# Peptides against a protein of PDB entry 3KDP, part 7

Target 1, 230 residues: chain A of PDB entry 3KDP
Amino acid sequence: PFLIFIIANIPLPLGTVTILCIDLGTDMVPAISLAYEQAESDIMKRQPRNPKTDKLVNEQLISMAYGQIGMIQALGGFFTYFVILAENGFLPIHLLGLRVNWDDRWINDVEDSYGQQWTYEQRKIVEFTCHTPFFVTIVVVQWADLVICKTRRNSVFQQGMKNKILIFGLFEETALAAFLSYCPGMGVALRMYPLKPTWWFCAFPYSLLIFVYDEVRKLIIRRRPGGWVE

## One batch from the design tools (peptide; made by RFdiffusion4, then SolubleMPNN)

Design b1_p8_6_s3 (from b1_p8_6, 5 letters changed)
Fold by OpenDDE base, seed 2:
Structure b1_p8_6_s3 (fold): chain B 230 residues (1-230), chain A 8 residues (1-8)
Amino acid sequence: as target 1 above (230 residues)
Amino acid sequence: ELVEELLS
């Protein structure tokens, strides 16, 4: 998100403090919960990893996590961001290069895509209105990420949801996200204005997309062991 | 400047 903010010079889609809340708050307990996941049913049928040649973290895993799933996460967040700004009169094309004028407190006549002028205060309200839905979008997508991380090869439907700590993690991160989104003072403390409950559903297609994508990937791995998808 | 603004 921050890279696109810098490259495209768009208004800030997600604050740095909010990013820290994702990394330290909503992702920590879920990540720890994976340590308690049951072994895949076929793990004992696989050859042992060669510790000299096979890295625990390989390029394929990094590509999956950051190059594929991470891109879908970012797309989900930016989709929410662009929808909110478009509903407020700022079309995506108009946002390109707008950051400099957007962040200048002395410019009170920034025009939207329809010629309406926006004061600095009005722009910052819209910006901070984007932060919370973007954050919530990431959390909703993280639900799918956590669930798909339960297994490397088996379907989630084969593995099941027996890890109670993982289930607890999903509820915890959701409760924390709701707290950060709706607790009084979060607008001042975290630049997170409260969102309409309907914005929680904006991320669901992307969460589903990640889930389906990974299940298809795992299906391919099961049908073609030793393929490039593994 | 941007970093300072984001951290302020």
Scores: peptide ipSAE 0.010, ipTM 0.420, DockQ to the pose 0.016
Fold by OpenDDE base, seed 4:
Structure b1_p8_6_s3 (fold): chain B 230 residues (1-230), chain A 8 residues (1-8)
Amino acid sequence: as target 1 above (230 residues)
Amino acid sequence: ELVEELLS
């Protein structure tokens, strides 16, 4: 999000505080919960990892986490961001290069895609209105990400949802997201303005996409061991 | 403010 903010010079899609809430708030308990996940049913049939040659974090895992899943997460967040701004009169094309004028407090006549002028205050309201749905979108996508991280090869349907700590983590991150989104004062304290409940659903297609993508990937791995998808 | 508090 921040890279695109810089490169495209668009209004800030996700605040630093919201990023910290993701990294330290919503992701910590879920990440810890994975330590309590049951071993995959075939783990005892696998060759032991060579600690000298086989890294815990390999290029494939990095590619999957950052190159694939992370990109889908980012796309989900940006989709929500662009939808919100479009509903407020700012079409995606109009946002390109707008950051400089957007962030200038002395410019009170920034035009939207329909010629409506926006004061600095109004622009900041809509910007901060984007932060919360973007954050929630990431959380909803992280549900799928956490669930797919339960296993490397087995389907979630094979592994099941037996990890109570993981389930708790999903509820905790959701509750935290709801708290940060709707608690009075969060707009002032965290620049997270309340979102319409409908915005929670904007991420669902992306969450489903991640889930389906990973299940298909795992299916391919199971059917074709040693393939390029591993 | 929170980032400033963390950096402070």
Scores: peptide ipSAE 0.009, ipTM 0.458, DockQ to the pose 0.021
Fold by OpenDDE base, seed 5:
Structure b1_p8_6_s3 (fold): chain B 230 residues (1-230), chain A 8 residues (1-8)
Amino acid sequence: as target 1 above (230 residues)
Amino acid sequence: ELVEELLS
């Protein structure tokens, strides 16, 4: 989000506080839960890795986790951001280069895509209104990310949802996201303004996309072992 | 993770 903020000079899509809430709040318990996941049914049929050549964290894993899945996650957040701003009169094309005037507290006549003028206070309200839905979008996408991380090769349907700690993690991160989004005073304390409940659904297509993408990837690996997809 | 979130 911050790279696009700098390169495109758009209003800030995700605040520092929301980033900290993701890293320290919503991701920790889910990540720890993966340590308690059951071994895959075929683990004893796999060749042992070569400790000299095969890293636990390889370029393929990094590319998949951060390059592919991370990009889909970011797209989900930005989609939510652009939809909210468009509903408030700011079309995506109008946001390009707008940051300089947007962040200037002395400019109270910034025009939207329809010629409506916005005060600094009004602009900051809509900006902070984007932060919470962006955050929630990340959490909803993380449901899929966590579930796909249960296995390397087997389908989630083969592995099942037997890890009670992982299930607890999914509920915990969701409950925390709801608390941060709707608790009175969070707008003042964390600049996390309440969101309409409908914004939770904006992330669902991206969460589903990640899940389907990984299941297809795993299916290809099972059918064609040793391919570039592994 | 923090760096990636900042860079996304």
Scores: peptide ipSAE 0.017, ipTM 0.559, DockQ to the pose 0.027; fails the geometry check
Fold by OpenDDE base, seed 3:
Structure b1_p8_6_s3 (fold): chain B 230 residues (1-230), chain A 8 residues (1-8)
Amino acid sequence: as target 1 above (230 residues)
Amino acid sequence: ELVEELLS
């Protein structure tokens, strides 16, 4: 989000405090839960990793995490961001280069895509209104990310949902996301304004896409071991 | 994770 904020000069899609709430709040328990995941059924059929030659984090893992899943996650967040701004009169094309004028407190006549003028205060309300739905979008996508991380090769349907700590993590991150989104004072404290419950559903297609994509990937790996998809 | 979210 911050990279596109700089390159495209758009209004800030996700606040730094909100990012900290993701990384330190919602993602910690889910990440720890993966340490308690059951071994895959074929683990004893794999050769032991050579600690001198085989990296635990390899180029294939980085490509999957950042190049594939991370990009789908970012697309989900930005989709939510652009929808909210469009509903408030700012079409995506109009946001390009708008950051400089958007962040200037002395400019109180920034026009939207329909010629309506927005004060600095009004613009900041809209910006902070984007932060919470973007955050919730990331959490909903993280459900899929966590579930697909349970296995390297086996389907989630083969592995099952037996890790109680992982299930607890999914509930914890969701409960925390709801708390941060709806608790009184979060708009002042964290710049996270309350969101309509309908915004939770905006991320569901992306979460489903990640899940389906990874299941298809794993299916290909099982059918064609040693392929480039692994 | 913070760097990942910032760069995404």
Scores: peptide ipSAE 0.013, ipTM 0.554, DockQ to the pose 0.029; fails the geometry check

Design b1_p8_6_s4 (from b1_p8_6, 5 letters changed)
Fold by OpenDDE base, seed 2:
Structure b1_p8_6_s4 (fold): chain B 230 residues (1-230), chain A 8 residues (1-8)
Amino acid sequence: as target 1 above (230 residues)
Amino acid sequence: SLVEELLS
């Protein structure tokens, strides 16, 4: 998202502080859950013939899968961002190169795609209105990721402990998202203005996409072990 | 990884 922001010179889709909140708030619990998952899998699996190679392969597979999921998350966030801006009169094509004028406090006549002029304050309200649903989109998509992790072929016993951690992660992420979205002062402190509850549903198609993607990936891996899809 | 992708 930040690279697209720089390359396309679009208005900032997600604030730096919001990114930090994602990293520290939403990604920590999944990361811990994965660390426990790996530790439990290492304990319960029969001694691998070659612990170094088997661990490396598993780490690479996990890293690649999360990389792919993260790209889909970013796409979901950007989709939400473009929808909000389009509803406010800024079509995606019009946003290209607009950042310089958008961020200039002295320009109070930035035109939208329909010729309406926007003051600096109005533009910043719209921008900060995008930050919150982008964050929420990431959280909702992470729900799908956590559910995907739950459906991995681990032993029922391993799944039990991991499932509790994953469920806790879901609640923690949701609580954090609600707090950041609706707590008074978050607009000033984090540049996250409160969003309408309807925007929570905007991310659901992408959560479904991730779920379908992972199920298809798992299906391919099961049919062709050692394939490029690992 | 998610952070890197969000930054990307």
Scores: peptide ipSAE 0.040, ipTM 0.604, DockQ to the pose 0.031; fails the geometry check
Fold by OpenDDE base, seed 5:
Structure b1_p8_6_s4 (fold): chain B 230 residues (1-230), chain A 8 residues (1-8)
Amino acid sequence: as target 1 above (230 residues)
Amino acid sequence: SLVEELLS
């Protein structure tokens, strides 16, 4: 999000506070939960691996898969960002190069895609209104990410939801997202303005996409052991 | 790496 902000010169899609909340608030408990995940049912059924080649190759493939998942997460956040700005009169094409004028507090006549003029204060309200739903979108997408991380090969339906710590992590990150989105004073203190409940649903297609992507990947691994997708 | 991709 920050790289796109610089390269495309768009209004800031994700604030520093929201970044900190992701890094420290929503990712820590889930990461800890994965350490307590139940062993896969197929571990004892696998053939011996080559310790010199298979470890490094698998680490690279896993890293690449997580990179792809991260890109889908970012796309979900940006989708939410563009939808909010479009509903407020700023179409995606109009946002390109707009940052310079957007961030200038002395310019109070920035036009939207429909010729409506926006004051600096109005623009900042819209910008900060984007930060919260971007954060919530990441949380909703992280639900799918956490669930798929339970296994490397087995389907989530085969492994089940036996890890209570992971379930707690999902609850904790959701509760934190709700707190930051709806607690009075968060707009002033954290620049995270209240979220309309409907914005929680904007991330669902991307969460589903991640889930389907990983289940298909795992299905291919089960059908073709030692393939490039493992 | 996942966080880095989210922040890109």
Scores: peptide ipSAE 0.038, ipTM 0.598, DockQ to the pose 0.030; fails the geometry check
Fold by OpenDDE base, seed 4:
Structure b1_p8_6_s4 (fold): chain B 230 residues (1-230), chain A 8 residues (1-8)
Amino acid sequence: as target 1 above (230 residues)
Amino acid sequence: SLVEELLS
């Protein structure tokens, strides 16, 4: 999100505090879960196993899955961002290059796609209104990712500890999302304004996309073992 | 990688 913000010169889609909450709050538990999974895989590798074939999760699978899923998550967040801004009069095309004027507090006549002028304060309200739905979109998409990871982790059914970590992760990210979205004062403290419940549904197509993507990937792997999709 | 994509 931050790279696209710089490259496209769009209004800030996701605040630094929100990014930190994602990284430290929501991503930490999955990362720990993966670290435990790797450690357990390495413990099981104490048997003479071919390190390329006998990894429960291929390094290529991990890199592709997390890279591609992360990209879908980012796209989901940006979609929510663009929808919110479009509903407030800023079409995606109009946002390109708008950052300079958007962030200038001395410019109080920034026009939207319909010719309406926006003050700096009004623009910042809309910007901060985007942060919470973007975060929630990531969390909802992460639910799908965690569920997919759970289904990929056949070993998780064998190891209750991994299940507990994943369940705890789902609980933690949901609790954090609810806290940041609905706790009084978050708009002032974290620049995350309260979320209308309708915005939670903006993430669902992307969660579905992740599920479909993973099922298609699994289907391809099952039909063509050793393919590029592994 | 997921963190990197979220930071992108």
Scores: peptide ipSAE 0.031, ipTM 0.553, DockQ to the pose 0.033; fails the geometry check
Fold by OpenDDE base, seed 1:
Structure b1_p8_6_s4 (fold): chain B 230 residues (1-230), chain A 8 residues (1-8)
Amino acid sequence: as target 1 above (230 residues)
Amino acid sequence: SLVEELLS
């Protein structure tokens, strides 16, 4: 998001505070949950693995999977961002190069794609309105990520949702997202204006995409052990 | 973090 912000000179899609909330609030419990589940799964079924080769392959697989999932998460966030701005009159093409004028407090006549003029305050409200749904989009996509990361090879349907820590992580990140989105004063304190409930569903296609992608990946790994996807 | 890589 930051790279696109710099390269395209678009209005800031995700604020610093929201980034901190993701890193400190939503990512910590999921990361812990995955670490514990991986440790438990590795302890109980330890056939003698070659610790050097299996760790390296696992680290590469994790890195690639996380990189790909990360890209899908970013796409989901940007999709939400562009939809919100488009609903407010700013089409994606019009956002290119707009950042300089957008962030200038002395320019109060920035035109949208339909010729409507926006004051600095109005623009900042729209910008901060984007921060919350971007954050929520990341959280909703992380649901799929957490569910998927539970298994390396088996389908989620085969292993099930028996991990209590995972369920707790999903609950915690959802509760935090709801709190930040709807608690009074969050708009002033965190520049996160209240989210319409409909925006929670904007991320669902991307969560489904991640889910399908991983199930297909795991299916390929099961059919072709040692293939390029593993 | 995945998020840092996404946000970068």
Scores: peptide ipSAE 0.025, ipTM 0.552, DockQ to the pose 0.030; fails the geometry check

Design b1_p8_7_s1 (from b1_p8_7, 6 letters changed)
Fold by OpenDDE base, seed 2:
Structure b1_p8_7_s1 (fold): chain B 230 residues (1-230), chain A 8 residues (1-8)
Amino acid sequence: as target 1 above (230 residues)
Amino acid sequence: DELLEKFL
């Protein structure tokens, strides 16, 4: 998100403090919960890794986690961001290069895509209105990300949801996200304005996409062991 | 206020 903010010179889609809330607040407990995940049913049928040649975290896992899944997460967040701004008169193409004028408090006549002029205060309201839905979108996508991380090869349907700590983590991160989104004073403290509950559903297609994508990936691995996909 | 009401 921050890279696109700099490269495209668009209004800030996600605040730095909000990013810290994701990294330190919503992600830590779920990540720890994965340590309690049950072994895959076929793990004992696999040859032990060679500790001299086989890394625990290899380039393929990094590419999958941060390259593929991370890009889908970012797309989900930016989708929500662009929808909100478009509903307020700012089409995605119009946002390119707009940051400089957007952030200037002395410019009170920034035009939207329809020629409506926006004051600095109005622009900041819509910007901070984007932060919370973007954050919530990431949390909803993280549900799918956490669930797919339960296994490397087996389907989630084969593995099941027996990890009670992971289930607790999903509820905890959701409760924390709701708290940060709706608690009075969060608009001042975190620049996160409240959102309608309906905005939580904007991320669902992307969460489903991640889940389906990973299940298809795992299916390919099971059918073609030793392929480039595992 | 109208913008906030749209998202509240």
Scores: peptide ipSAE 0.010, ipTM 0.561, DockQ to the pose 0.024
Fold by OpenDDE base, seed 3:
Order: C-alpha cells, then sequence, then structure tokens
Structure b1_p8_7_s1 (fold): chain B 230 residues (1-230), chain A 8 residues (1-8)
C-alpha cells in the first residue's frame, strides 16, 4: 500500500498504525496456529530436507507468499480503495498524482472527477474512510491465505479443518477486525472510521480467488510431481 | 495526536 502511495502519488490507502494492527494483531494468532496443524498424509513419502543445501525459506515459498498471494491480496485492498473513492467522486485516473494537492491543508478546492470541490477536512475524512475497508479486505483475504497455508500439497478438503487453534485464530482475527472497525475512538486513535457492513463482502471474490488458485496449484502438484509449480 | 500523525 505505501509503495503504491509513493509511486502512483495517490492518497494514502492504508495508515501505518493500521498496518501494525494487521501485523501484530490480526496475523499473530493465525500464524501461530499453523504450528499446530496436522501433518499431511504424504509427509513420510517426502525426502528429508538437507539442512546444508535446502533453505527453510526458499525462492518458491517467497514467490508464492509475496509474489502470487501477496499480489492478489494487494489487488483486493486496492480494489476496495478505488471503489470507495469512486463512490465519493474520485475516479482511479483522477487519483494519479493527486497526493500533493490532497495532503496540502491550504488547498481547500481540490476537485473530484465531477467538478465538486473538497476541503482538506473532507478529503481526510474520505481518506480515513478508506483505511478501515482496506484493512477489513486484508483480513477477509487472510482467511483464505491461512486456510491454504494448512497444506503444501493436499487439498483443504483432504486435510480437513481439524485444527481448533486455526479455527480460533480465524474467529479472533475477525473479532479483532470488527473491534478495530467499530469501537468508538478508533477513528481518532487509528484513523479507522466505521465502515458499512457491506464492505466486508467486497473482499470475498478475492478470498475465493486465492482459495481456488491454491487448490488448482495443489491439484497440479499432485498430478505432476516435480513440476515448475512446486 | 502529533506522534500518531507521524506514523499515520
Amino acid sequence: as target 1 above (230 residues)
Amino acid sequence: DELLEKFL
């Protein structure tokens, strides 16, 4: 989010404090829960990792986590961001390069895509209105990400949802997301203004996309062991 | 508020 904010010079899509809430709040319990996942049925058929040659974190894992899944997550967040701004009169094309004028408190006549003028205060309200739905979008997408991380090769349907700690993690991150989104004072403390409940559903297509993508990937791995997808 | 604004 912050990289695109700088590169595209758009209004800030997600605040730093909100990012900390993701990294330290919503992701902590889910990540720990993966340590309690049951072994895959084929684990004993795999060769042991060579600790001298095989890295614990390899290029394939980084590519999957940050390159593929991370990009889909980012797309989901930015989709939500652009939809909110478009509903408030700022089309995506109009946002390019707008940051300088957007963040200038002395400019109170920034025009939207329809010629409506926005004061600094109004613009900041809209900006902070984007933070919460972006955050919630990340959490909803993380549901799928957590579920797909249960296994490397087996389908989730083969592995099942037996890890109670993981299930607890999904509820915890959702409850925390709801708390941060709707608790009074979060707008001042975290720049997270309350969102309409409908925004929770905005991320569902991306969550589903991640899930389907990973299931297809795992299916390919099972059918073609040792392929480039592995 | 100012300290939070630096991180926001």
Scores: peptide ipSAE 0.011, ipTM 0.419, DockQ to the pose 0.020
Fold by OpenDDE base, seed 4:
Structure b1_p8_7_s1 (fold): chain B 230 residues (1-230), chain A 8 residues (1-8)
Amino acid sequence: as target 1 above (230 residues)
Amino acid sequence: DELLEKFL
């Protein structure tokens, strides 16, 4: 989000504090819960990792995490961001390069895509209103990400949802997301304004996409061991 | 306030 903010000079899609709430709030318990995941059924049949040659974090894992799943997550967030801004009169193409004028408090006549003028205060309200749905979108997509991270090779349907700590983590991150989204004062404290509950569903296609993508990937790995997707 | 209400 912040990289696109800089490169495209668009209004800030997600606040830094909100990012910290993701990294340190919503993601910690879910990530820790993976330590309690049951071993994959075939783990004892696999050769042990050579700690000298086999990196725990390899290029394939980085490619999957950041290059694939992370990009789908980002797309989900930006989709929500662009939808909200479009509903408020700012079409995606109009956002390009708008940041400079958007963030200037002395410019109170920034025009949207329809010629409506926006004061600085109005622009900041809509910006901070975008932060919450973007955040929630990330959380919803992280549901799928967490679930797919249960295994490297086995399907979630093979592994099952037996990790109660992971299930707790999903509820915890959701509850925390709801708290951060709807608790009074979050607009001032975190620049997160409340969102309509309907915005939670905006991320569902992307969550499903991640899930399906990973299940297909795992299916390919199971059918073609030693493939480049492993 | 009206803008906030749009998102509430």
Scores: peptide ipSAE 0.015, ipTM 0.548, DockQ to the pose 0.024
Fold by OpenDDE base, seed 1:
Structure b1_p8_7_s1 (fold): chain B 230 residues (1-230), chain A 8 residues (1-8)
Amino acid sequence: as target 1 above (230 residues)
Amino acid sequence: DELLEKFL
């Protein structure tokens, strides 16, 4: 998000505070919950990892986590961001290069895609209104991300949802996201303005996409061990 | 206020 903010000179899609809320708030408990996940059913049929040759974190894992899943997450967030701004008169093309004027508090006549002028205060309200849905989008996508992280090869349907701590983590991150989104004063304290409950559903296609993508990946790995998808 | 109402 921040790279696109710099390169495209668009209004800030996700604030630093919201990033901290993700990293320190919503991600911690779910990540810890994975330590309590049951071993995959085929673990006794697998060869032990060679500590000298097999990296714990390999290029394939990094590519999967950051290059694939992370990109889908980012796309989900940006989709939400662009939809909100478009609904407020700022089409995606119009946002390119707009940051300089957007962030200037002395410019009160920034035009949207329809020629409507926006004051600095109005622009900042819209910007901060984007932060919360972006954050929520990440949380919703993280549901799928956490679930797919339960296994490397087995389907989630084979592994099941027996990890109660993981289920609690999903509840906790959702409750925290709701708290940060709707608690009075969060707009002032965190620049997170409340969002309509319908915005929670904006991320569902991306969450489903991640889930389906990973299940297909795992299916391919099970059918063709040692392939490039592994 | 109108903008906030749009998202509330």
Scores: peptide ipSAE 0.016, ipTM 0.544, DockQ to the pose 0.024

Design b1_p8_7_s2 (from b1_p8_7, 6 letters changed)
Fold by OpenDDE base, seed 2:
Structure b1_p8_7_s2 (fold): chain B 230 residues (1-230), chain A 8 residues (1-8)
Amino acid sequence: as target 1 above (230 residues)
Amino acid sequence: DELLAKFL
């Protein structure tokens, strides 16, 4: 998200405080919960890794985590961001290069895609209104991300949802997201304005996509061991 | 206030 913000010079999609709430708030308990996940049923049928040649974190894992799943998560967040801005008169193409004028408090006549002029205060309200839905979008896609991380090879349906700590983590991150979104004063404290409950559904297609994508990947691995997908 | 009302 931050890279696109710099390269495209668009209005800030996600605030730094909001990023911290993701990294330190919603992600910690879910991540810890994975330490309590049961071993996959076939793990003892696999050869031990060679500690000299086989890295614990390999290129395939990095590609999956950052290149594939991370990209889908970012796309989900940016989709929500662009929808909100478009509904407020700023089409995606118009946002390119707009950041400089957007962030200038002395410019009170920034035009949207329809020629409407926006004051600095109005622009900042729209910007901060994007932060909360972007955050919630990330939490919703993290549901799928956490669930797919339960296994490397087996389907989630084979593994099951027996990890009570993981289930608690899903509940906790959702409750925290709701708290940060709707608690009075969060707009002032965290620059997270409240959102309509309908915005929670904006991320659902991406969450489903992540889940389906990973299940298909795992299916391919099970059918073709030693393939390029593993 | 009108902008916020679109998201409340």
Scores: peptide ipSAE 0.015, ipTM 0.572, DockQ to the pose 0.023
Fold by OpenDDE base, seed 5:
Structure b1_p8_7_s2 (fold): chain B 230 residues (1-230), chain A 8 residues (1-8)
Amino acid sequence: as target 1 above (230 residues)
Amino acid sequence: DELLAKFL
């Protein structure tokens, strides 16, 4: 999010506070829950890794986590961001290079894509209105990310949802996201303005995409062991 | 907008 903010000079899509809420709030319990996941049924049929050549964190894992899944998560967040701004009169093309004027408190006549003028205060309200839905979008795609992390090779349907701590983590992160989004005073304290409940659904296609993508990947691995996808 | 109006 911050890289695109710099490169494209768009209004800030995700605030520092919301990033902290993800890193220290919503992601902690889910991440810890993975330590309690049951071993896959075929673990004893796999060859042990070579500790001299095989890293715990390898290029394939980094590519999957940051290059593939992380990019789908980012796309989901930015989709929500662009939809909200478009509904408020700012089309995506108009946002390119707009940051300089957007962040200038002395400019009170920034035009949207339809020729409407926006004061600095109005622009900041819209910006902060984007932060919370972006945050919620990340939480929703993290549901799928957490579920796919239950296994490396087996389908989630083969593994099942027996990890009660993981289920608790999913509810906890969702409850925390709802609390931060709708608790009175969060707009003042954290600059997290409330969002319409409909914005929660914007992330669902991306969450489903992550899940389907990983299940297809795992299916390919099971059918063609030793491939480049493993 | 209605939810924002309650908190702004």
Scores: peptide ipSAE 0.021, ipTM 0.575, DockQ to the pose 0.027
Fold by OpenDDE base, seed 1:
Structure b1_p8_7_s2 (fold): chain B 230 residues (1-230), chain A 8 residues (1-8)
Amino acid sequence: as target 1 above (230 residues)
Amino acid sequence: DELLAKFL
């Protein structure tokens, strides 16, 4: 998000405070919950990792985490961002290069895609209105990310949802996201303005995409061990 | 941070 903010000179899609709420709030309990996951059914049939040759974090894992899943998550967030701004009169093409004028407090006549003029205060309200749905979108796609992280090879349907701590983590991160989104004063304290409940569903296609993508990947790995998809 | 990198 920050790279696109700089390169495309668009209004800030995700605030620093919302990023901190993800890293320190919504992701901690879910990440810890993975330590309590039951071993995969075939783990005792696999050879142990060679600590001298096999990296714990390999290029394939980085490619999956950052290059594939991370990109789908980012696309989900940006989709939400662009939809909200479009609903407020700012089409995606109009946002390109708009940042300089958008962030200038002395310019009070920034035009949207329909010729409506926006004051600095109005623009900042819309910007901060985007931050919360972007944050919630990330939480929703993290549901899928957490679930797919339960296993490396086996399907989630084979592994099951027996980890009660992971289930608790999913509820905790969702409850925290709801609290940060709807608690009175969060707009002033965290610049997280409340979102319409319908915005929670904006991320669902991307969450489903992540889940299906990983299940297909794991299916390919099970059928063709040692392939490039592993 | 892996999470932060997803959001850069």
Scores: peptide ipSAE 0.017, ipTM 0.603, DockQ to the pose 0.034
Fold by OpenDDE base, seed 4:
Structure b1_p8_7_s2 (fold): chain B 230 residues (1-230), chain A 8 residues (1-8)
Amino acid sequence: as target 1 above (230 residues)
Amino acid sequence: DELLAKFL
């Protein structure tokens, strides 16, 4: 989010505090829950990793996590961001380079894509209105991310959803996201304004995409061991 | 690294 914020000079899509809430709040319990995941059915049939040559985090894993899944997550977040801003009169093209004027408290006549003028206060309300749905979008795509992280090779359908701690983590992160989104005072404390419940659904296609993408990937790995996809 | 990734 910050890279695009800087490069494209768009209004801030996601606040730093909100990012910390993702990293330290909604993502902690789910991440810990993976430690309790049942071993894959074939784990004992695999050769042990060579600690000297086989890194825990290899380039393929980085490429998958950041280059593929992370990009889908980012796209989901930015999709939600652009939709909200468009609904408020700011089309994506108009957002390019707008940050300077957007963040200037002395400019109270920033025009949207339709020629409507926005005060600094109004702009900040819209910005902070974007932060919460972006955050929620990340949480929703994290559902899929967490579920796909249950296994390296086996399908989630083969592995099942037997990890009760992971299930708890999914509910916890969702409840925390709802709390942060709707609790009174969060607009002031975290600059997270409440969102319409409909915004929770904006991320669902991306969450599904992540899930399907990874399941297909795993299917390919199972059918063609030793491929570049592994 | 994860924190950095969230900023990216």
Scores: peptide ipSAE 0.015, ipTM 0.545, DockQ to the pose 0.032

